# Peptides against a protein of PDB entry 5EG6, part 48

Target 1, 151 residues: chain A of PDB entry 5EG6
Amino acid sequence: RLRSQTVSTRYLHVEGGNFHASSQQWGAFYIHLLDDDESEGEEFTVRDGYIHYGQTVKLVCSVTGMALPRLIIRKVDKQTALLDADDPVSQLHKCAFYLKDTERMYLCLSQERIIQFQATPCPKEQNKEMINDGASWTIISTDKAEYTFYE

## One batch from the design tools (peptide; made by RFdiffusion4, then SolubleMPNN)

Design b1_p17_2_s3 (from b1_p17_2, 7 letters changed)
Fold by OpenDDE base, seed 4:
Structure b1_p17_2_s3 (fold): chain B 151 residues (1-151), chain A 17 residues (1-17)
Amino acid sequence: as target 1 above (151 residues)
Amino acid sequence: PLVTVTYYYTSSKPFVS
């Protein structure tokens, strides 16, 4: 059995020019699909289409325009991030955001702070990395813009 | 599947395991 720690539900939010994890306020973000070979920068080329696990994305705050570094969105299985999943991303499924070109660093909340958390390799499962509760996210559509879902 | 240009908010919660 995998042991999990108790982490309260928090929302990614931008305040005072910084990303933080709020228990009361949530930020609305654009999730932009990028090419796998897209370089890091404030300016980037966005691809149109459906987002799949394993693809590179940019999270941009709709209010402030602040963006996180390039992320690879990965599927979560229990307390692990899957390295080889490539099916379409679902709102109802947990996901993890791997910071691209890092040593297993994932977007994570620690109390009110947004940090990088280093995942641990799974010795018996080459396609999985162990993450903590704070690195497991859900994506929920807002009423600010229409959510388009195609089956 | 999710479409690229859409407004989302992200949340973190305890694992259900």
Scores: peptide ipSAE 0.034, ipTM 0.582, DockQ to the pose 0.086
Fold by OpenDDE base, seed 1:
Structure b1_p17_2_s3 (fold): chain B 151 residues (1-151), chain A 17 residues (1-17)
Amino acid sequence: as target 1 above (151 residues)
Amino acid sequence: PLVTVTYYYTSSKPFVS
């Protein structure tokens, strides 16, 4: 018979000025919609509108203000990231965060660390890229709020 | 195995510096 394994849940969190994966603490992050031509930087302009898959976003910690590089939020189907999905981002659905302007690099969980993982192309399906489980994120809650912080 | 709590901010009024 098959063995079963309990999978531990980890949360994206900022501690000590670094992003990490915590088993106990979850971070609250703002997802800011950016224009597709927005340049990389600590300063950026937020675009109006509801976030859809395929759009460029910034993840910002609500507490520290720490931000990840520009990301493209992509829909996940099983072990693949969809490259052409454009429907609204869904709560409780899996998503992947592609590091913009990289060669298929995705935000990934590796034990307690946050790393970049290179996805593998799908030869049979050009609109998909193979990702691992650590690169599949779940948005468990969404709350629309206005927030501004200063450095 | 990975959970994210997200606040969707879709207003252009606030800014991040």
Scores: peptide ipSAE 0.032, ipTM 0.521, DockQ to the pose 0.071; fails the geometry check
Fold by OpenDDE base, seed 2:
Structure b1_p17_2_s3 (fold): chain B 151 residues (1-151), chain A 17 residues (1-17)
Amino acid sequence: as target 1 above (151 residues)
Amino acid sequence: PLVTVTYYYTSSKPFVS
């Protein structure tokens, strides 16, 4: 199994125009559901519905509006990211954020930095990739809001 | 269309076996 380091609790946060991992401050983010074929960009079309593992999402800071690149949210089982899980995302489960269109790169924290970590393939389980501790995230909802958009 | 937006914070913590 891939070696992992113990990571202290940190929160995704935006400070000084950059994403970082804070031990004391947490950011509130929109998790927008995108179409699988949505292109990268500052402008994107948000889909309605519950987010499922395997779907493409955009994390947008509610304060600054800064967004990470398109991510695929994946279910985490122990120390592995599941490639084929497609059930609704649960806040009680750990998740991983795959950087879309990369070679197994996942959103990861390293101390105060947000980095990309390359997952290692599981030799005997092709539907899994081994991630490190810093690439395992939990999602906690803070609020829900309903909006009507007119086109 | 009606869009429901949920606010989240994300955190990382040590793996629990």
Scores: peptide ipSAE 0.037, ipTM 0.559, DockQ to the pose 0.116
Fold by OpenDDE base, seed 3:
Structure b1_p17_2_s3 (fold): chain B 151 residues (1-151), chain A 17 residues (1-17)
Amino acid sequence: as target 1 above (151 residues)
Amino acid sequence: PLVTVTYYYTSSKPFVS
């Protein structure tokens, strides 16, 4: 039997111009759905629709406007990220944020820092990658704003 | 087009083994 110790909850937050993992403050973020072929940049086109696992997203701080690089949101099963899950993202269910166009790098917290963690391939399950607990996130909806614009 | 913006916060509860 393995001994595991639960670490206190930490939240993705922006402070001092940097992303960090705060135990006291949580950040509110836009999760923008992007097209799979959307290029990296400060300017991007947001797609309409429900976010599904496997899709490309942009996390943007609602306060500072700071954004992370393009991410692929992936479903988490235990300690693995699923590479082929495509169902709608479920709130309160664990997910992982793959850094798009990297070698299995995932958004991860280490103490108060936000880092990239390289997942390990699963030899017996090609559709899964092994991640650590710090790379497993839970999404909680805080507010919604609906609007219509015409070009 | 209709655009829906949803605000989220993310949290992590890592386990140390």
Scores: peptide ipSAE 0.062, ipTM 0.575, DockQ to the pose 0.110

Design b1_p17_2_s4 (from b1_p17_2, 6 letters changed)
Fold by OpenDDE base, seed 2:
Formats: sequence, structure tokens, C-alpha cells
Structure b1_p17_2_s4 (fold): chain B 151 residues (1-151), chain A 17 residues (1-17)
Amino acid sequence: as target 1 above (151 residues)
Amino acid sequence: PLVTVTYYFSSSKPFVS
């Protein structure tokens, strides 16, 4: 008998005024591109253009308006975050969200909770940091029908 | 590249009870 593993899939969601990881519901979020020198706060200046890895972004819930702190979106290779990737971000590709101005802290799910996970430096690869699966996210565009429903 | 206004985010990890 061959071994198998059970995988839990969860979605970033806001409920009851808190971010959580839901197995049943997904939240629709705006991804706002910021300048690299933009300060933290509820008020921020949105920059136009395509989002590239390494850039600073704000995730804002389309329903509640709640936002996460400033994040740097990074490309993911297996279980590592790439620090020097700068190509355009694409849907369905895995990415990681580094909390800006922290010591290697990444947005991560732990059961139903959203937490910060500290990545480990890669000894032989300076351009990579080791993350876990819970810190690896897939970006999917919302369909127009669902967006209208949540609006 | 990302062109849509809103997105949802999913993550999968080994199930731990």
C-alpha cells in the first residue's frame, strides 16, 4: 500500500473584523501597488501599472475595507521565496508576502489563523529564504459574478 | 500579468488535526 497525504486548502478571508483562513469562504481583495518609499497607514497613494515581484503592495478586503500591512510580493520556487525576482506577477503561480520592514516575516496560515512566519535563510543561496507551504499563496482573479455579489 | 481588479488567495498545506 502506497503512502498518501491529506492536504488542507484554505482561503484568505475577513470575518468578524479579523483576517482568518477559511476552508469554505474566500474574500475578494484589491491588490494596490505602492511606491517603495510609501509609509504605513490606512491612507496610501496607489500607483498604476503591472505588479512585479519585489514591489510593495497593499491587500484590501473589498467588503470590509480591512487591510494588511504593507507587503512585498515575492516569487516562490518550491518551498523558497526568491529575493531578487522582478518579473511580472501572474495568476496561478505561487507567491509569498513578506511583511515589509520585518526580519523575514511572511504572511502564513496556521489552521484557521493568519499569522506571521519567520523564514529561514538559505545557507548556500543568498537570493532565497526557506518558507513553509502555509506561506505560499496562489493568486486567482475573481469572476465578475462573485465580485458583484460581494460588492 | 495581473489585470483583474480583485483577487482571492488560497494556500494548501499538509493537514494537521
Scores: peptide ipSAE 0.411, ipTM 0.824, DockQ to the pose 0.047
Fold by OpenDDE base, seed 4:
Structure b1_p17_2_s4 (fold): chain B 151 residues (1-151), chain A 17 residues (1-17)
Amino acid sequence: as target 1 above (151 residues)
Amino acid sequence: PLVTVTYYFSSSKPFVS
């Protein structure tokens, strides 16, 4: 028989001018689509269209205006991030946020902190790199705030 | 596809006591 285990769910949140992983509160964020050649900065040009995996995005807190660095949203397959997926992003599907222009650094939670986690290359699959569960995120629209999902 | 203006993000890990 398979044993059930307790899962700890945390939400991306901004408090006191810092990003953190809260078990009690979730932050509402804008997802801005950027051009692939958009430079890093507080001022950026937003593109129209549906967000696809592999595209560059900016996450901006709707309350504080705090933003993360430019991210590439990537599709997740089990515990791997796909480097070449380009289909449209869907809610409730797991994704990973690669910090653009880094050495395989991904947005990750560690207890209450938001950190950068370095993915490791997948030896047998060049189009994948291995991440941990804390670097796998679920996107949920704010009108689904009461929705509960289980692993 | 993503159509809503704002989103929240969650991540789940096995609970460690």
Scores: peptide ipSAE 0.404, ipTM 0.812, DockQ to the pose 0.048
Fold by OpenDDE base, seed 5:
Structure b1_p17_2_s4 (fold): chain B 151 residues (1-151), chain A 17 residues (1-17)
Amino acid sequence: as target 1 above (151 residues)
Amino acid sequence: PLVTVTYYFSSSKPFVS
């Protein structure tokens, strides 16, 4: 019997009051930029400007208002999250969402579930830590804007 | 750069069938 490998794609979605990974539906989320010293909570102050890797963000479902904990958005290089990248985040580029103030926990999908997955340090590359494919996310705009561009 | 209001997020995993 011949085995084959395919790619399974899922989307971050909120349903029934819970975050989950849907293969059929995607949720529309706000990405709010926060100050680095912003405390955790439902109330937060949003900053203006382009979001850069390494910055703290809040993901808020546009429909339900449900939010994930504070995240640090990090650049992804293959299966590693870069700890010191600080360039602007662009759509369609891979990124990882580190749960702020955790021991290398990243937002990750596992089948239909959204979980925290602990990254593994890279001994030879201290500015990187290893994540799995489920912790690598692609950001796609829900709308088209005249000024939108991709690097 | 991220300039639009809302986004959706996708992630893909290898799957052996």
Scores: peptide ipSAE 0.417, ipTM 0.821, DockQ to the pose 0.068
Fold by OpenDDE base, seed 1:
Structure b1_p17_2_s4 (fold): chain B 151 residues (1-151), chain A 17 residues (1-17)
Amino acid sequence: as target 1 above (151 residues)
Amino acid sequence: PLVTVTYYFSSSKPFVS
């Protein structure tokens, strides 16, 4: 007898002034590239160019303008975030969003909530941190989506 | 590669059916 497992998908969304994980709606967000020395704040300077893993980014809701704290976008390999990957970010790749200046905290969905998940260090692999499936994100251009949801 | 445009983000978790 085969065991049956199903995958549940949720989307990053802003509703009621809060970030949450929706099973039905997805939000449109800007990904802004920042300088590595950019400070945290409501105002920030955006850099030009392709986004590479390891770089600092800001996610800003296109509707509300709400932004998450500064993030470092990292490449994902299975259930690990790679700390030293620096190739260009692709929509075909899974990504993890490290909360900058935290103790291995990553942006993660838990049911309907967006939380911070603390990654576990890999003693045998110093260039990797172990994350869970909820901290692994797929990035998709809004031009490829059938519907865009707004408040 | 990614540029500064609009995207949506999805994540998936497996569950026992």
Scores: peptide ipSAE 0.310, ipTM 0.758, DockQ to the pose 0.045

Design b1_p17_3_s1 (from b1_p17_3, 7 letters changed)
Fold by OpenDDE base, seed 3:
Structure b1_p17_3_s1 (fold): chain B 151 residues (1-151), chain A 17 residues (1-17)
Amino acid sequence: as target 1 above (151 residues)
Amino acid sequence: MPIKASPKSKLEELKAK
């Protein structure tokens, strides 16, 4: 499952055919790894392995099967998204979801709605983009067989 | 702890519903 970094009780879920964030509701998602050259669509092929920053992923609701567009998962350092990080994604670490093939648009929580937020370039640091708190997420695995949860 | 990608079988299960 995914939660907002700034408000730990706000969890991403699907309701009424749309993605929402709520302090009272949460949803479980499958995070699928795609090839970098995989095209957008409802039909896609997935890969096995541990997810690394910079890779393309699909978030799919475990209940409805509804999916977000292709995302690139990026590492977060304070208020910035790192563009060149490629180490493995770790549970409970901050991350951002760049909407692939957009002009710096990131998945963002705003007033209980999921929107796209345009990051600002960092003039002095070309490998970073400035994001807001709503665009920073924390991943918590629901797979108790493979993951250990620590708050 | 590293996050492993969801298996293909999970996607297939959803499509089969």
Scores: peptide ipSAE 0.473, ipTM 0.893, DockQ to the pose 0.862
Fold by OpenDDE base, seed 5:
Structure b1_p17_3_s1 (fold): chain B 151 residues (1-151), chain A 17 residues (1-17)
Amino acid sequence: as target 1 above (151 residues)
Amino acid sequence: MPIKASPKSKLEELKAK
């Protein structure tokens, strides 16, 4: 499941063919690793391995199979997305999902819906983009046998 | 814990539905 930094009780899920946020419902997603040069489409090739920041991923609803566009998972430092981080992604770390090939658009929880939020460049820090709280996510694995997480 | 990418099999299962 994906949880917003701002609203810990609101979770990303799919309803009626759309992505929504709910305080009562949560969605389980597969997070697939793609090649950096993988093109957008309903069909895509996935890779095995541990996900690193900066890599391209696909979030696929485990129930419906609906997928978001290609995302670049980025590390979050306070309210900024780091553009050059490349260390392994951890469930203990906040992350942002940059919509690949957009003008700084990030997945964002706004009220009860998922929207695209345009990050603002950091003038003095070229390796950072300012995101709002709704664009900061925590990944919680549903596989308790393999993962541990802390609220 | 590091996040491991979902296995290919999961995607294949969804596609096979």
Scores: peptide ipSAE 0.476, ipTM 0.893, DockQ to the pose 0.823
Fold by OpenDDE base, seed 4:
Structure b1_p17_3_s1 (fold): chain B 151 residues (1-151), chain A 17 residues (1-17)
Amino acid sequence: as target 1 above (151 residues)
Amino acid sequence: MPIKASPKSKLEELKAK
């Protein structure tokens, strides 16, 4: 069983070498913690520990091993991503995945596809970026022995 | 409840498959 899994309103999975979303299919992804200075690539080193907002992570398909580019996991407040939050990530809270080294691009579910959505700066709050609902994700665990998810 | 990162062993298992 997976210790950690990312989900949204629709389930993320890999099909035909691409990331897709389906409300009918359950997908499972490993979420690996990377060092902040870890370079992009198919080969990467991972760390142990509890994930905190602001840290760099890799989402890896549990079936195919396909991975998304490096992401910075960020805390979500309503329809905004917080840029400076650093507390532990909780499975009870939604999060956003900023594509590292991009101009405010976030992992987003649009229709049945996974896309990059560009967040807009918040006018009065420099530590926040405006995202849409498709860019908000929830992390849960399929390992009932280690994690408990409450709806 | 905090989310714990997936262990390195899981990544190794996928690569070995």
Scores: peptide ipSAE 0.448, ipTM 0.882, DockQ to the pose 0.833
Fold by OpenDDE base, seed 2:
Structure b1_p17_3_s1 (fold): chain B 151 residues (1-151), chain A 17 residues (1-17)
Amino acid sequence: as target 1 above (151 residues)
Amino acid sequence: MPIKASPKSKLEELKAK
């Protein structure tokens, strides 16, 4: 049994047909790599290989099969998302999930809800967008579909 | 470590602050 690292830590999971952020429970997801030109839909063609920042991915709940819209995974530097990073995604680094074909909308935690947060352009750095802490995620490999934390 | 796309990789959990 794993203990929460911080009180504010939240984990993405699906319950009651909705995406939630829980401090005590987490779900496991498939992370599929898509072609950059792949269209939105329930059915999609996936690619093999290591995921790189800037690529398009699909997150699918392993239990319910519910999926989020197409996302572009971006590297995070403090409170900014990097727009031009293309190195391999690492579990040790935070990432952000840009909702593809939106105006700077990112997957974001708000209390126990998952929302879209609009990033602000960085005035001095064109290759960065300002996000909040709730839009910063960490990917952790697991063999468990659901898990409960000790707080 | 680099993350490999499913299904070749393990399942992933997403954590946020």
Scores: peptide ipSAE 0.230, ipTM 0.775, DockQ to the pose 0.332

Design b1_p17_3_s2 (from b1_p17_3, 6 letters changed)
Fold by OpenDDE base, seed 1:
Structure b1_p17_3_s2 (fold): chain B 151 residues (1-151), chain A 17 residues (1-17)
Amino acid sequence: as target 1 above (151 residues)
Amino acid sequence: EPIKASPRSKLEELRAK
């Protein structure tokens, strides 16, 4: 399960080709690990193993099969995303999903929509980018190796 | 606990739908 740090009352799901937040519905997703050099596309090759910060992942809806663009999962420290963290992703820590090959765009929950939020550079800390709470997520594993988005 | 990547089989199942 994936939870936004902004609100804890709604669940994210896919409907009509779009990602939505709902107070009555939940969305189950798979989080797949990709090679760093994997290209964007409908078809992609996945890897096994534990996910580390800095790695490329694909979030796929367990119902429709719809996938978000390639994401780089990054560690969150307070209100910043760490650019150089590479330790294993833990359920105890918040994470952010950087849209690969963008200018600091992160997956963000705003109102009831999933949007891209542009992080602000940290002039004094080049290894960090400032994000908002909506771009911070908590991942909780399930016994089915599935993940649900909720806020 | 560390987060384990979803199994490849799940992706295959979805693509088969």
Scores: peptide ipSAE 0.559, ipTM 0.925, DockQ to the pose 0.854
Fold by OpenDDE base, seed 4:
Structure b1_p17_3_s2 (fold): chain B 151 residues (1-151), chain A 17 residues (1-17)
Amino acid sequence: as target 1 above (151 residues)
Amino acid sequence: EPIKASPRSKLEELRAK
């Protein structure tokens, strides 16, 4: 299941061919690692290994196979996304999902909807940009390489 | 603690459905 850090009772799931947020329902996802130069599309090639911040990932619904656009997983420090972090992504640590090739757009939960939230540049810290709490996510993994996201 | 990428086999399974 996907759940933002701000709204603990709302979960992301797939319904009707679209991603939705619900206070009662949740979805499980696979998180695939892509090459940095992988193009967008339904067909994509995945890589093996441990995911690092800054890498490109695909979130795929474990039930329907529906996928979000390419994301760059970024480390969260307080209410900022780090642009240059490259250490391994840890379970239960906060992360943000940058929509690749956008102008600072992040996956965000807002009022039971999944939206793109535009981060604000940090004027004094060029390696950071400010996100809201709805754009902060927590990942929990299973032994079957299936992932859920929770607050 | 580190998160491992999902295996490609899972993606193949979904695409085969």
Scores: peptide ipSAE 0.559, ipTM 0.923, DockQ to the pose 0.886; fails the geometry check
Fold by OpenDDE base, seed 5:
Order: structure tokens, then sequence, then C-alpha cells
Structure b1_p17_3_s2 (fold): chain B 151 residues (1-151), chain A 17 residues (1-17)
């Protein structure tokens, strides 16, 4: 499941053919790894392996099969998305989902709705761009009986 | 723990519905 790092916990799920956020409900998603050169479309080829920051992923609802556009998963440091991080993505670590081939647009939770939020370039650090709290997400795997949180 | 990508089989199952 995906959880936004806001004061009020919100979970991404699909209802009525649309993406929604709820404090009482959560959605289960498959996170597929794509090649960097994979084109956008309903039909796509996936890869195996552990996901690294900077890689292209597809989030697919496990119930409806609805998918978001191609995303680049990026590491989050406070309120900034790191553009050059490439280490493995860890469960429960904050991450951001950049909409691939956009002008710094990120998947964002705003007032119980999923929107695109444009990040602001970080003036002092070219390898970072500023995002809001709604654009910071936590991934919790549901296919494992037990997981460990690393601070 | 690192996150492993979902297998292709899951995608195929959804597409087969």
Amino acid sequence: as target 1 above (151 residues)
Amino acid sequence: EPIKASPRSKLEELRAK
C-alpha cells in the first residue's frame, strides 16, 4: 500500500474507476519495474529485480488493474526529492513519484485527491528539487508476513 | 528491506480479466 507522509495519514486506493485517497481505506498496488526506454501505454514490458531510486516504475491497482503513468521513483530527503540517488528502494522509506517526461510533476495528495504537483528547483543544490508533504509517500509491502523499519 | 518489483505474472493475471 501507498501512504502519504502528511500529518493526517492518507492511503491511495481506487474507487469508482478513479484514484482516491482515504484516511480509513488503503489500496493494494503492484509496483512494476520498467526499462528506462519503455514507452508509455497500457501495454508495457516489466523487469524483475529490486527497485532502485531513479528507475521507472508502473503502479497498478491489484483489484481494478488501473495504472498510473510511468513514474520515476526518487528518494526523499526532508522536503526534497533527490535526482541522482540510485540505491535500492527500502520499505517504509519516504519516496516521491516523478511523472516521467514532465516538468517536475510529482504524484501528490491534496485534500483527499490525487493530483500532480510541480516541484520547485532547489537553488543551492542542482541534484534536488523541493516537494511538498503531499508528494512524499511511504511504501509498505503486503506480500510479506513481516517487515522491518529502518530509521 | 529492499522492495522487489512485482512479477510479470501479476500483470498478466490482471490483463486476462
Scores: peptide ipSAE 0.561, ipTM 0.924, DockQ to the pose 0.846
Fold by OpenDDE base, seed 3:
Structure b1_p17_3_s2 (fold): chain B 151 residues (1-151), chain A 17 residues (1-17)
Amino acid sequence: as target 1 above (151 residues)
Amino acid sequence: EPIKASPRSKLEELRAK
């Protein structure tokens, strides 16, 4: 039995070839695990297993096949993204999506649009970066019969 | 429960369309 995922503070979906967010609409996504050295492109090799923080992932729309650039999924602690967390990802915990090979750019929801937001370094904690609320996401299963979701 | 990566078969299905 296979599961699809939805990542959002609101509900993420694809419309007109672009990623959008909506409070009324949601989309189902596949979350693929990549090797750390996997190159960017439409063609990529995926791995099996449970996703851990710090790993590289690809979010692919289950309907259109549209994909975001390579992301590193990071654990969120309050208003900060943790740079060194490596435990398994749970849908009960907030996460952030760092755009790989950028200068602290994260996926962010702003006025129901998906944008890139540059995190600010945390001066007192080198293993953390400060993000805004729009850059904090929740992963939920599209099959509600399998999980109990807590907000 | 931990999040399991989507299987390769799903990606192959999309690419085959």
Scores: peptide ipSAE 0.567, ipTM 0.924, DockQ to the pose 0.813

Design b1_p17_3_s3 (from b1_p17_3, 6 letters changed)
Fold by OpenDDE base, seed 1:
Structure b1_p17_3_s3 (fold): chain B 151 residues (1-151), chain A 17 residues (1-17)
Amino acid sequence: as target 1 above (151 residues)
Amino acid sequence: MPIKATPRSKLEELRAK
């Protein structure tokens, strides 16, 4: 049983001081919850609790400590990111990572590289943005004592 | 099956390395 909550996502990992993508590896990350007004930087203050969609998070490599910029975790419905969802983030459900303070930029896997993908607004649905499949992520808890996954 | 935020203690441990 792990002493702390960690998350794993299939394509994102850190190697040699850089973020890489791998179809065969699940990267292990700490996922920290930040205040909405927390500024960007190497040092940041974290909160406790269950993560909800719409909240600001920091993904930190569990090995190197390297962190991505502040992200807003958003719920995914089909090929759209929901802007107003606020329910708890559930394991194995698809989510999107919006780069905070950008113009609809999302963390995206493209050709085994991590890039930023600009979502397209939905004119008829102001609470949604269109993303691609590469911008949809699946995360699981690495604490096998707490959760068991069946294939 | 909600995702719980990682405690601040782990962040402190990493920064201490």
Scores: peptide ipSAE 0.489, ipTM 0.898, DockQ to the pose 0.867
Fold by OpenDDE base, seed 4:
Structure b1_p17_3_s3 (fold): chain B 151 residues (1-151), chain A 17 residues (1-17)
Amino acid sequence: as target 1 above (151 residues)
Amino acid sequence: MPIKATPRSKLEELRAK
């Protein structure tokens, strides 16, 4: 399961070919590991193994097959995303999903919508950038290796 | 407690639907 760290509790699901948040519904997702040089597209090659921060991932709806754009999963420290962390992603630890090849855009839950939130650079710490609570997620794996977005 | 990537087999199954 994937949970955003917002004051409003919402579940992420797919409806009408788009990602939505709902208080009544949730979606189950696969999290696939990609090569760093994998191009964007509906057709992509995945890798096996444990996911590390800084790696490129694809979130795919387990029901519809709809996928978000390529994301770089980053470690969260307080209200900042770490740009250089590369240790294994741990369950229950906060993480952020950077939209690959964007200017500091992160996957964010705002009210009942999934949006891109632009992080602010940290002037004193170049290896960090500031995100909001909606861009902070918690991952809990299941025994079936599927993930559900919830809060 | 590390997160394991979803197997490629799941993606293949989904694409086959």
Scores: peptide ipSAE 0.493, ipTM 0.903, DockQ to the pose 0.876
Fold by OpenDDE base, seed 3:
Structure b1_p17_3_s3 (fold): chain B 151 residues (1-151), chain A 17 residues (1-17)
Amino acid sequence: as target 1 above (151 residues)
Amino acid sequence: MPIKATPRSKLEELRAK
């Protein structure tokens, strides 16, 4: 029995009404689950439940309310994003944020800026796309009291 | 450690400000 939570991801934060990146700063975000057919916009309908890879999410700054475009959260295996993974998203596991309805564009940290990085198709594995290190993110709960961490 | 989606109530609170 886990409660709903806010999440933080390394580097990503909001400043001056825009999304920025910093190696020394963390942003706290609401992570909302959307229907797969939900349209883009400031107004959107959210769902309840545990987030699975492949689902559409909205990252909303818990302080300013600023939101990124619709993202598909994808599982990361080494330097690749998996296109067909659908298991529950686990805290601390690396993930990638695909910008929905783009040609393989992922959220990426580059020189302290948030950019879109185009993944390269994996020629030998059609269910994978090659991403760089900057496109691999780690999510942690802002409320760790409900979790026990093991190493 | 699965991640549960933020409830709609938080979004509504934020939009109401």
Scores: peptide ipSAE 0.490, ipTM 0.901, DockQ to the pose 0.839
Fold by OpenDDE base, seed 5:
Structure b1_p17_3_s3 (fold): chain B 151 residues (1-151), chain A 17 residues (1-17)
Amino acid sequence: as target 1 above (151 residues)
Amino acid sequence: MPIKATPRSKLEELRAK
């Protein structure tokens, strides 16, 4: 069973032992929640629950098991990543993946390749930093859930 | 809709391959 798909203008997938992007292919990933103090490594402990912005996650290819480094999932407002958002991550809402413990490096799609893009601090807003379109992702979950809304 | 974290069981399945 697939958990989620990370999508931008192109689709992320694994081919030949490397991460690739394609407009014609899609990648299926597991998104694992980590403790904030979890160390980097191939072996990691995961948590249960709904993911919130600001939390540390691991993206793992559901086919190959290849994983990206620890990421902090951040809310996106236009072309800015919000540094202090902590509400639940929602499907279809754009998000950014900050590479944890880096100098504002974000997971980015550029010319059909996955790269790290360094965000620029927002001069007027300390709680934001500017990213490009390639660093904005959308999560589509295959999970089915039923929610009840109250007026 | 909120995104629920993938359970550890899926990770263990991958590592067991």
Scores: peptide ipSAE 0.498, ipTM 0.902, DockQ to the pose 0.777

